# Peptides against a protein of PDB entry 2AUS: the designs that were tried, part 67

Target 1, 323 residues: chain A of PDB entry 2AUS
Amino acid sequence: ADIKREVIVKDDKAETNPKWGFPPDKRPIELHIQYGVINLDKPPGPTSHEVVAWIKRILNLEKAGHGGTLDPKVSGVLPVALERATRVVQALLPAGKEYVALMHLHGDVPEDKIRAVMKEFEGEIIQRPPLRSAVKRRLRTRKVYYIEILEIDGRDVLFRVGVEAGTYIRSLIHHIGLALGVGAHMAELRRTRSGPFKEDETLVTLHDLVDYYHFWKEDGIEEYIRKAIQPMEKAVEHLPKIWIKDSAVAAVAHGANLTVPGIVKLNAGIKKGDLVAIMTLKDELVALGKAMMSTQEMIERSKGIAVDVEKVFMPRDWYPKLW

## One batch from the design tools (peptide; aimed at target 1 I58)

Design b2_p27_4_s1 (made by RFdiffusion4, then SolubleMPNN; from b2_p27_4, 9 letters changed)
Fold by OpenDDE base, seed 3:
Structure b2_p27_4_s1 (fold): chain B 323 residues (1-323), chain A 27 residues (1-27)
Amino acid sequence: as target 1 above (323 residues)
Amino acid sequence: DEELRERIRELDERRRELKERLEKRAK
């Protein structure tokens, strides 16, 4: 999410009509909820599915989905996409994750040895998925981006860890314990980041959602529930973006593939096969799709399919049909 | 749903206690 992507402009004269669409900051409260994502601070105890079911009950929603399962005992950042935004969770599944973990060692180990061995687990690790995962229990490589030791208190090691999606921290701790020669287990785990969602002012509790919904429905105060829900565009901030002409928006909203002439600007470094976000010039999410060209091909070519559109989010009527 | 509200309060208190404990150790 923190990777600054260069923006390449193809059409510097492209303007957008201010009367078309609903920019993330200009959505009425009902529409904001329909295209919303909650940065939920999941409590320890319930499953991610139970928590999503509770949010649907609290907010009177038909649909919601989560941006990557947290185990029942795991707390922290759980993005919950609402209603029309529910499918945006697909953008969050491949996103990097950060955790704070408490590892308990089964024997005494010198601090210098703990630090040295944990540093060796930065980079590529081999993991076996746990028995309870929907994933086949085949050995797989995962990336550990960083390990930051926060505290060592005898046999308790508190650390921050950045990992590739689907890295099992419990398995990491088990392997660290084996490498230390004493064994270890995961005592506590909190997720502190899921792609663009982190521990910040947007992080809300289930209690906050109960109160904020009550303030809106009973007292007519929408401010709290509006702040508690992020626009769905937040859930795609970590993706490479392609910004399109107003004249291309309605076609993409109808499920047409994005063609090269529709592109106004795009991020550098898009590769064929990448998941990309198609945006309006007002930073509204139109669709997610698979890049059929690189950034360079999208610049050099005058025609062809740039993006195979997989999931449309924008309603068909927000922009006029200009074809 | 008063039962749900009570259950949420209990769970969020446990979350708060855990968060405060982790934040205190990280300082």
Scores: peptide ipSAE 0.199, ipTM 0.789, DockQ to the pose 0.917
OpenDDE base, seeds 1, 2, 4, 5: peptide ipSAE 0.169, 0.178, 0.036, 0.172; ipTM 0.774, 0.783, 0.630, 0.774

Design b2_p27_4_s2 (made by RFdiffusion4, then SolubleMPNN; from b2_p27_4, 11 letters changed)
Fold by OpenDDE base, seed 3:
Structure b2_p27_4_s2 (fold): chain B 323 residues (1-323), chain A 27 residues (1-27)
Amino acid sequence: as target 1 above (323 residues)
Amino acid sequence: MEKLIEEIRELDEKRRELKKRLEERAK
């Protein structure tokens, strides 16, 4: 969300028909849920999978998926994509994460030394995945984007940390403790961010979902459940975007690759191989795909496959077939 | 459903307590 991406316009005269599609803020409640993502405040205790199963029961859903596992003991931001939006989680899995962590040191260390050593862990770190991870226990590099020490109280160190997806904070704390010479463990962990999802007014609890679903089903009050569910387009805000002509939307919605003539505007800095979001001029998510060209190639070329479409989200009938 | 709601309430309380403790320390 925080990356301001430049928008390059290829066709400044391209208009969109207001009668076609369903812009994120204009979806009927049932359709909004079908294309929804919950910014869930996951409680400590349950697995991310158990919490997704509970959301499906609460909201009477057939499908849901989460935007990146939180360990049972870890609370905070868990994006849960619903129904037709379920596969949008693929955009969130590689997204950066932020945590607030409480590290407990196993010995006394001067505050200046704590600060100095923790700063050395900004950048690339070597990690071994835990035994319980679905990932092979190979040593791998991960990026720590930043460490912000919030409080030092004797042996307790509260800090904010921004990390690459699949960085293990428990392993980071263990390595910090080794570098300090006294050892350390993770006492508490909360995820405060998962890509575009953060601690804000959109963050809801399982309890909120129970109440808001009840207000809708029993009292006919849609407002609460509508606010509790974000449009799926929120889950792609961090991706580079390509906006397409109305005439290209139906083809992409049928699973056709995006060709260069369909592009109206696009973000700068797209590289070949990047995951990109294909959007309408009304900021509706059509599909996710792999860029087959750079931004520059998409500007300079008159033809060719710009995006290999991997996952369609938009229904085929929202825009007319114009080919 | 009722048993699930009760479990959710207990878990949400633990979440609120943890969040409060972390927010109080971060000020």
Scores: peptide ipSAE 0.204, ipTM 0.800, DockQ to the pose 0.918
OpenDDE base, seeds 1, 2, 4, 5: peptide ipSAE 0.149, 0.159, 0.017, 0.029; ipTM 0.769, 0.771, 0.502, 0.579; seed 5 fails the geometry check

Design b2_p27_4_s3 (made by RFdiffusion4, then SolubleMPNN; from b2_p27_4, 12 letters changed)
Fold by OpenDDE base, seed 5:
Structure b2_p27_4_s3 (fold): chain B 323 residues (1-323), chain A 27 residues (1-27)
Amino acid sequence: as target 1 above (323 residues)
Amino acid sequence: MEEEIRRIRALDEELRELKRRLEERMR
């Protein structure tokens, strides 16, 4: 998730009007909530859907969505996108994940063998989705980016693991146990990262949300609920970005495709077919779309459709129509 | 809502204890 992307400037003279839009740090509290994402610490027990339903009730919201299912027994980082930001979960679903897992071995294995075998599970693995997944039970490859053993206590192995989206840690542990020759099961699992969302000062509980909403509604103190909700732009930090002229913003906000003349700057390494975030020069999320050109084509060409706009987030009135 | 809030508080206490146990093992 932390791939620093180079920024290529195409128009170094492009300025932005400070009177237009609502930068992520300048939204009134009601608007901040409408375009918000909570970095929720999901408790063990409830489903991710039950937790989203509770957040909607706590915060008096019409709609919300989560950035990737956690199983009922799994705790930790669950991004919950609110109201107008609900559709930003599309950016989070494919994002890499990190977990801390406790594996229990069904027999005694020397520590050196545990370490050697677990290292072999770094890289590409073949997985079968569990029976209860909404995903068709086809064999698929997944990437394990890293495995860090934190503790080995007899038959208990605590480890950190970075994985591609939709890697099943329960299945990984089962396969590690088979490779060790004794078998294993997942005793505990916590998600410590989901793309740009991690265990940090932005992580909040359901109880925190209850209290912070009360402080706002009953006591008039907005500070806590404001800090508990991240701007929707946080949910796209890991995506390649294209920054556009003020004159292009309203057209994109109306659902028009982004054309090459509207581009001010862009990240390097965009490929045709990539999910990209279209941003204003004030780092406001306008839309998500599919790149129709590479970065190089967007630089070299004077015209054409750069991005097929799939999901607009920005209201149509934040920027004037300049066409 | 009060019964759900009580349930939420209980679940978040279980979460706190789980996190504490994990953090102690990560030191």
Scores: peptide ipSAE 0.296, ipTM 0.854, DockQ to the pose 0.876
OpenDDE base, seeds 1, 2, 3, 4: peptide ipSAE 0.284, 0.275, 0.267, 0.122; ipTM 0.847, 0.844, 0.839, 0.716

Design b2_p27_4_s4 (made by RFdiffusion4, then SolubleMPNN; from b2_p27_4, 15 letters changed)
Fold by OpenDDE base, seed 2:
Structure b2_p27_4_s4 (fold): chain B 323 residues (1-323), chain A 27 residues (1-27)
Amino acid sequence: as target 1 above (323 residues)
Amino acid sequence: DEALREEIRALDERRAALAAALRERAA
């Protein structure tokens, strides 16, 4: 998520009409909720699905979805996409995750050996999904981006770990314990990051949501509930982006593929097959799609399908039909 | 709704306690 992507401008004269659309910071509260994502601090105990059901009840919503399952016993960052934004979770599912974990060793191991062995688990690891996962129990590789040991207290090892989506920290700890020769188990686990969502001022509790919804409905105070809900565009910050002309927005909002003439600016390093976010010049999410060209091809070509549009988020009426 | 509020409160207290303990050990 922290990779700053270069922005290449293809059309420096492209303007946007301020009367069209609803920029993320200019949505009325009801519309903000309809296109919202909560950075929820999930409590330990409930399933991620139970928590989503509670959020729907608290906020009087028809639909919501989460950006990647946390186990019942695991707390921390659970992005919950609301209503019309529900499908934005597909951008978060493949996103990297960070955790703080407490590993308990089943025997005494020198700290130097703990540090050395844990460093060997940075990079590619082989995992088998747990029995409870909906994923076929085949061996698969996963990336561990980093392991940072925070504390070693005898048999207790507190560490931060950045991982590829669908890395099982419980399985990682089990394998570390085997490599140490004494065995280990996961004592505690908290998720501290899910793609662009982290432990920051945007992290809210279920209790916060109850109170903030009450302040809005009973007292007419929108500020708290507005701050508690992020715009859906937050959920795509980690994706490569393509910004399009106002004249292309309505077509894409109707499910038409993005063609090269519609591109105003784009991120560097897009490859064919990448998931990309199609944005307006006001940084509104129009759609998610699959890149059919590289960044270089999108610059050099005058025509062709740049993005196969898979999921539209923007309503069809926010921008005028110009075809 | 009150029963749900109380359940949420109790869950969030446990979350807060765990998060505090993990932060203290990470500092």
Scores: peptide ipSAE 0.356, ipTM 0.884, DockQ to the pose 0.943
OpenDDE base, seeds 1, 3, 4, 5: peptide ipSAE 0.036, 0.025, 0.050, 0.029; ipTM 0.672, 0.633, 0.651, 0.664

Design b2_p27_5 (made by RFdiffusion4)
Pose (drawn by RFdiffusion4):
Order: structure tokens, then C-alpha cells, then sequence
Structure b2_p27_5 (pose): chain A 309 residues (1-127, 142-323), chain P 27 residues (1-27)
């Protein structure tokens, strides 16, 4: 997921006018929240659905959604997209996820076999692909390991299968998600307590600084997604519901294949929309016309890059 | 803070009582 993609510039002269839109990190606080995402450290106990409900109540929001469900007893990274950016969590499906898990073996197994068997579970699995498994600690029947997986991978099922392969059987004692696409345990990971307090600092004490840092621009959700940057003049057509045509492309990532989920970005690096690539990168460069992206969801409001009559 | 703990306790009670407004599932 976190492979740095090469950027290919087709129109080296394209410029963006600062009058239109906002750099993503410089939105007025209200707009920042309307188009924000929270990198939340989900506590054990509540369902992911309940956590989102609490967030809607805390932030007095109309809409919100999480990216990748965590079970009630699972803690860790739970991206929660807010308001107008709610559906941006779609951008996380192609990005991977990472967990730290504690596996309790129902029988004694030599460490040698445990490491050998765990390694064999990398690659593909049926329940999804397992990118990597790193054993952190093996203490008796307790195995602590870090695992990277494709979205939708059930870790409980993976541990169960490891138990079968070892014949002794296995139980997942605990699980914590450490990565969900571009969201990881860094300075943006916040708790529900921080969120409530920072909201009070803003609505009661008039200080926006803390609630601002607790909420990321929605563009964070597409950090690991192939991107196509378009001219200012092309943003309006897309913001108004039109698919993206090739003439509007300024630069794009290498490796885009037909059918890939892509992010359409302004030259300010704001998220305009998510869509499916109808052409490859090379076709987008060589061709002068045609639909480059079948737009599935528009995020940018019509007001930022307006059509003027 | 204590105020945040009180608010989170209230949200949890409302969830257990089935009175908490739940968000729509995303498709």
C-alpha cells in the first residue's frame, strides 16, 4: 500500500489560482471538519458503529463513517471520516492494514515450528492475502506477532488456521490495529477523550488549534492511492458531475491501470473525487481526448472552483 | 478530563438503553 508512486507531468506550465479552493491544511475550521477524517485510537469495548455514533454526538455532526470495521474487543486505528468526507473511506479498501496480535496456543509447540508455520501463512489465504507476519515474542503458549494484510482480512480466522496447521489449536487473546492504509500510530492518533476535550476548548474557550490537529484533511485518506492532478478549469466540470476527460490532466501517477480506483486532485492537492480509471497512465499521456476516469464520488463542493456564466 | 469521562459514560448508557442515534452503515 505504502509504495511511493512516481509522478509524471504532462502539462509543465499549469498553474493554480489561490482564489479558488484552499490548500487542504488551511481550510476554515468549519470546512476543515466538514471535509475531515479522524485517526482514532478505538478503545476496546464498543462496536465500531457505536464509536462513530459517539463521535457524531461529541462533534455534533450529521454524518460520519469509519474505514474498516474493528470488532468490539479490538483496539487501534479506526479512521473516521466526517460529514462531507464520509464516503472517502472507500479510498482505504485498496490500501492494506496492519495488526499486532496475541495468539494463545492451546498446546505446547516448539518455537522452531511456530516460526516455521507462521512464515508459511504469508501470501494467500481463504476465509485475502497476507503480506507479512513478524513474530515479536514467543513466551510459552503465547505468541505476539505483527501482521500486514489486505483489507477485509479476518485476523481471528488467520489465527484459527495457524492453530489447525499446528494441530494444537489457537485462540486470539487480543488484537490491535496499528495501520489502516495511510493511518498509523503517529501524532494524529487521537482518543475519544482528546476529541471531547478539544471540542470543548473550541466551542467553550474559542480555541480551534486542538480540535484542528485532532482532525485530518480528507486528503489524508487518499495518500496511498494513485492520483491524477487536473487543471483548475477542469475541476468545475467534475465538481458538477461530469466524468474527467484527458484534456484536463496536468500530471498523474505511473502504474495506473484501467479499472484502478484513483483520486482526482486539484493542483492544490485537494481531493476532488474518487473514480475508476478508464485508461492507463500511458494512454492518458498519449491521447488528446476521451474519458480518463469514471467518477464514482465527488467530494469537492461546486463553490470552490465555480462555473462562471 | 472528568467532564469528558461523564459525557462518554452518558453515551455508553444511551447505547445500552437503545436510545442512542446510530449512524447509517456505509455501502
Amino acid sequence: ADIKREVIVKDDKAETNPKWGFPPDKRPIELHIQYGVINLDKPPGPTSHEVVAWIKRILNLEKAGHGGTLDPKVSGVLPVALERATRVVQALLPAGKEYVALMHLHGDVPEDKIRAVMKEFEGEIIQRKVYYIEILEIDGRDVLFRVGVEAGTYIRSLIHHIGLALGVGAHMAELRRTRSGPFKEDETLVTLHDLVDYYHFWKEDGIEEYIRKAIQPMEKAVEHLPKIWIKDSAVAAVAHGANLTVPGIVKLNAGIKKGDLVAIMTLKDELVALGKAMMSTQEMIERSKGIAVDVEKVFMPRDWYPKLW
Amino acid sequence: SAKAEEMLAELKAETEAGTLEMPEHLS

Design b2_p27_5_s1 (made by RFdiffusion4, then SolubleMPNN; from b2_p27_5, 11 letters changed)
Fold by OpenDDE base, seed 5:
Structure b2_p27_5_s1 (fold): chain B 323 residues (1-323), chain A 27 residues (1-27)
Amino acid sequence: as target 1 above (323 residues)
Amino acid sequence: SEKSEEILEELKREIEEGTMEMVEELE
């Protein structure tokens, strides 16, 4: 998520009409909510589904979805996509996650040994899905991007861990405990990051949402609820982007595949098969799709399907049909 | 990659089923 992608400009003369679309920073409050994502601090206790149901009630919404389940006992970063943005959660599923975990050791281990063994778990690990996972119990490899020990207090080890999507921290701790020779269990877990969503000034509680909604509806103060909801474009910040001409926007919004002539600029390092975000020149999310070409092919070719459009977000009427 | 698609399908299923419960292994 943190790697700044180079932007390659294909058409430096491309202009955008300021009268078309609704840039993320210029949406009326109702429209902002319709295309919003909440960086929710999920409390421990409720399921992720219960929390989504509560948000729908609090904000008087018909639809919402979350960007990756957190267990009832697990707190922290739960992205909740609202209304028209609900389907953007698909972009967050494959995104890396960060956790802070408390591991309790079942025996005394020298600190130097704890540090040495935990460092060996950086990289590719073999995990078994939990018994209740409806997922086929196939041994799977997952990447641990980093392990940072924050504190060691006797048998309690507090650590930060960055992981590939679908890495089970409980299983990681179990395996660390086995490698230490004493056993271990997960005492506490908090998710501190889900792709572009992290613990920052955008993190809000359910209580904050209640208060902010009341300030808007009763007092006419939009500022708080506006700040509490991120534009859906936040949920795709970690994806490679392709920016398109105004003349291509309506076609893509109707579900047409993106062709090479529609591209104005794009990120470097797109591979065939990558999930990509199709953006307007005003940084509005038009659609998600599968790259049918590499970045290099999209630059070199004059024709062909660049992106197979899978999910449209932009309404068909925000940009005029120019074909 | 085929792996990314498999992970996405797996994670979609886990979200739909609500089944990403951290199984407390009752040992």
Scores: peptide ipSAE 0.007, ipTM 0.368, DockQ to the pose 0.027
OpenDDE base, seeds 1, 2, 3, 4: peptide ipSAE 0.006, 0.005, 0.000, 0.010; ipTM 0.378, 0.387, 0.346, 0.367; seeds 3, 4 fail the geometry check

Design b2_p27_5_s2 (made by RFdiffusion4, then SolubleMPNN; from b2_p27_5, 13 letters changed)
Fold by OpenDDE base, seed 1:
Structure b2_p27_5_s2 (fold): chain B 323 residues (1-323), chain A 27 residues (1-27)
Amino acid sequence: as target 1 above (323 residues)
Amino acid sequence: SAESDKILAELKELAEKGELEMVEELE
């Protein structure tokens, strides 16, 4: 999500020590992998869990996790967080998704009618979760942000769709088919975006990962595997950020809540209850947490808990204890 | 590496079984 968030500076005199921490662009290859996320092109066929197991085997990893399940038959953007970064996938769960879908209609419908009816599905739609989902059997509303028809060929409709997290495109297509009066089903589905991860130069296949790991281990060429792995900070780009003083970093890395005096700068529009990323002045991810104050309260108050720290990513020794 | 080659061979076998469609398009 290209949400340019305004940055409000609270302490314009705050400096950072260049000797402390490891900025995302300056990590040695082994450390880069330990704090990495792969923008994987998931093939159709395997489950997202099987693909994560293969990545662990290919890259000789102990831990990995994916940023939101794709069904076996669904291809495309699957963020896979590695090792120490594994838990960053929780930041991607609430993130919007984009898909390209092929809808097959069960009868003939004029193109003008297809276009008119599909436009009515932009906004809040009522969905039934799949019977196999542990999600309560209640009708839930989900937002369709946009629908863009790419091609119409008789009964086949290719379209791009941006959706709220947990929207089922199969259910959307079923409801479109009902509204058209002929019925429809999902023929093909590809995910083209998961929050900050999209189809771009960072998208890699399982085959690419095998080759790039080989080039590193056998030929000593780090360049390919380095480019194939994004820093974990990429996985939080869509979140509101709070940048903290060097003196606050070690406390937060030990699991202490962020207090208002530790804040140097922050994004506008933070609400109480929002998931936020706590960053160093070198744009290193320290932790994820729940905002206990709004942006305005964090500016106006001199004390109090700003963020309830839920997940720490930064090692305890990257910054000194200054308390 | 012998390990990478083994993993690649297993991925190709899964593709041949129709469990991994994209491995066939790379040949």
Scores: peptide ipSAE 0.009, ipTM 0.289, DockQ to the pose 0.093
OpenDDE base, seeds 2, 3, 4, 5: peptide ipSAE 0.011, 0.000, 0.008, 0.009; ipTM 0.322, 0.319, 0.450, 0.408; seeds 2, 4, 5 fail the geometry check

Design b2_p27_5_s3 (made by RFdiffusion4, then SolubleMPNN; from b2_p27_5, 10 letters changed)
Fold by OpenDDE base, seed 4:
Structure b2_p27_5_s3 (fold): chain B 323 residues (1-323), chain A 27 residues (1-27)
Amino acid sequence: as target 1 above (323 residues)
Amino acid sequence: SEKSEEILAELEEEAKAGTLEMVEELE
């Protein structure tokens, strides 16, 4: 997520009209909520679905969705996309995750051996999908990006782990235990990151949301609830971006595919088939789509479909039809 | 590393043998 992508400018003369759209920082509070994502600190105990249902009740919302299930016993970072932003969770599902895990070993192992073996699990690992997943029970590989041992206390190993989406930490710990020759199980798990969402000043509890909503509705103080809800654009920060002309925005907002002439600037390293965010020059999310060209093809070509638009977020009336 | 390859090979064989318990989703 933290990879600064190079920005290639295709049209350096492109300007944006300040009267059009609603930049993420300038949305009225009601509109901010309609296009919001909460960085929730999920408590241990409830399911992710129960927590989403509670947020809907607390904030008086019709719909919401989460950016990747956490087990009932697991706490920490659960992005919850609200109302019109609900579908932005599709950008978070494939995003990398970070956890802090407590592994309990079933036997005594020298610390040096623990450190050596856990380091060997950095990279590609083989995992089995859980029995209850609707996903075909196929062996799958997943990437472990890093393992950082925080503490070793006898048989208890506290570690930070960065993983590819759909990596099961319980399975990882089981496999580490097998590799150590003593077996292991997961004692505790907390998710500390889900793509662009992490443990920072934007992390809020369910109690915070209750209080902040009350301060807004009863006292007229919107500041707290405004800070507790992130703009939906945060949920796409980790994606490659394409910025488009004001004249192209309304067409894309109507579900038209993005064509090459509409591109003002774009990130380097886009490949055909990548999920990309289509942005205005004011960093408003217009749509998510599938890249039909590489970055290089989008630069070199004068015409053609650059992005197959899959999910529109922007209302059709924020920008005028200029076609 | 050679050891990572051995661990992966063992995990593949255990996976083929069905001896690896399907661990529940902790996503």
Scores: peptide ipSAE 0.005, ipTM 0.373, DockQ to the pose 0.016
OpenDDE base, seeds 1, 2, 3, 5: peptide ipSAE 0.020, 0.006, 0.000, 0.000; ipTM 0.424, 0.383, 0.358, 0.365; seeds 1, 2 fail the geometry check

Design b2_p27_5_s4 (made by RFdiffusion4, then SolubleMPNN; from b2_p27_5, 15 letters changed)
Fold by OpenDDE base, seed 2:
Structure b2_p27_5_s4 (fold): chain B 323 residues (1-323), chain A 27 residues (1-27)
Amino acid sequence: as target 1 above (323 residues)
Amino acid sequence: SKRSEEILAELEELIKKGEMEMVEELE
């Protein structure tokens, strides 16, 4: 998520009309909520589905969805997309995750051996999902991006781990314990990152949401609830982007595929088949889609389908039809 | 509001249940 992608400009003369659309920072509060994502600090205890149901009840919403299941006992970063933004969670499901885990060893192991063995788990690992997982039990590979040991206290090992989506930390700890020769279990787990969502000033509790909704509805103070909800565009920060002409926005918002002439600028390194975010020149999310061309093909070609539009987010009326 | 207080109380109960389940697995 922190990788700055190069931006290639295809049309440096393209302008945007300031009267069209609703930039992420200029949405009325009701519209901001309709296109919002909460960076929720999920408490331990409830399921991610229960927490989503709670948010719907608190905020009086019809729809919401989460950006990747946390087990009941697991706390921390749970992105919850609201109402019209609900489907943006599909961008977060494949996103990398970070956790802080407490591993308890079932025997004494020298610190140097702990450090050496845990470093060997950086990279591609074979995982077996837990029996109680919503994911069908199968052997699969997953990437561990990094392991950072924070503290070693006898048999307790506190560590930070960055992982590919769908990596089971419980299984990782079990395998580390086996490699150490003593066995281990996961004592505690907190998710500290889900793609662009992390532990920062945007992290809010369910209690915060109750209070902030109250302040808005009863006291007329929208500031707190506005700050507690991120624009849906936050949920696509980690994706490669294509910025389009104002004249192309309404067509894409109607579900038309993006053609090459509509492109103003784009990120480098897009490959055919990649999930991409189609943006306005005001950084509004229009749609998610599948790249049908590479970045290079989108630059070199004068015509053709650049993106197969899969999920439209922008309302059809934010931009005029210019076709 | 009465609704906010009821929601808060139900959330606190769920958190408490989650904490109890974590303690039982540490034993």
Scores: peptide ipSAE 0.017, ipTM 0.405, DockQ to the pose 0.102
OpenDDE base, seeds 1, 3, 4, 5: peptide ipSAE 0.016, 0.012, 0.011, 0.013; ipTM 0.406, 0.356, 0.380, 0.379; seed 1 fails the geometry check

Design b2_p27_6 (made by RFdiffusion4)
Pose (drawn by RFdiffusion4):
Structure b2_p27_6 (pose): chain A 309 residues (1-127, 142-323), chain P 27 residues (1-27)
Amino acid sequence: ADIKREVIVKDDKAETNPKWGFPPDKRPIELHIQYGVINLDKPPGPTSHEVVAWIKRILNLEKAGHGGTLDPKVSGVLPVALERATRVVQALLPAGKEYVALMHLHGDVPEDKIRAVMKEFEGEIIQRKVYYIEILEIDGRDVLFRVGVEAGTYIRSLIHHIGLALGVGAHMAELRRTRSGPFKEDETLVTLHDLVDYYHFWKEDGIEEYIRKAIQPMEKAVEHLPKIWIKDSAVAAVAHGANLTVPGIVKLNAGIKKGDLVAIMTLKDELVALGKAMMSTQEMIERSKGIAVDVEKVFMPRDWYPKLW
Amino acid sequence: MTKIEEFLERSEELEEELEEFLERMEE
């Protein structure tokens, strides 16, 4: 998921006018929230659905959604997209996820076999692909490990299968997500407590600084997604519902294949929309016309890059 | 403190903060 993609520039002269849109980290606080995402450290107990409901109540929001469900007892990274950026969590499906898990073996097993069996579970699994498994600690029947997986991978099922392969059986004592695409345990990971307090600092004390840092621009959700940057003049057509045509492309990531989910970006690096690539990177470079991206969701409002009549 | 203990403690701290949060939401 976190592979740095090469950028290929097709139009080296394209410039963006600062009058239109905003750099993603410079939106007025209300717009920042309308197009924001929270990197929330979900506490154990509530369902992911309940956590989103609490967030809507705390921030007085109309809409919100999470990216990748965590079960009630699971803690950790839970990206919560807000308002107009609610659907941006779609961008996380192709990005992977990472967990730290505690596995309790129902029988005694030599560490040698435990490490050997765990390693064999990398690759593919049926319940999804397991990118990596790193054992952190093996204390008796307790195994603490870090695992990277494809989205939708049920870790409980993975541990159960490891238990079967060992014949002694296994139980998942605890699970914490440490990564969900570009969201990880860094300075942007906030708790519900921080969110309530920072909201009070803003609405009661008039200080926007803290609630601002607790909410990330929606562009954060597409950090690991292949991108196509388009001209200012092309943004309006897309923002108004048209698919993206090749003439509007300024630069793009290498490795884009037909059918790939892509992010269409302005030259300010703002998210315009999510769509499916109808061409490859090379075809987008060589061709002068045709539909480059079948747009599935538009995020940018029509007002930022307006059509003038 | 072992890695397993540090891992369990981290979720315990979050659970304590959730209890304080729910008490405040009842007000």

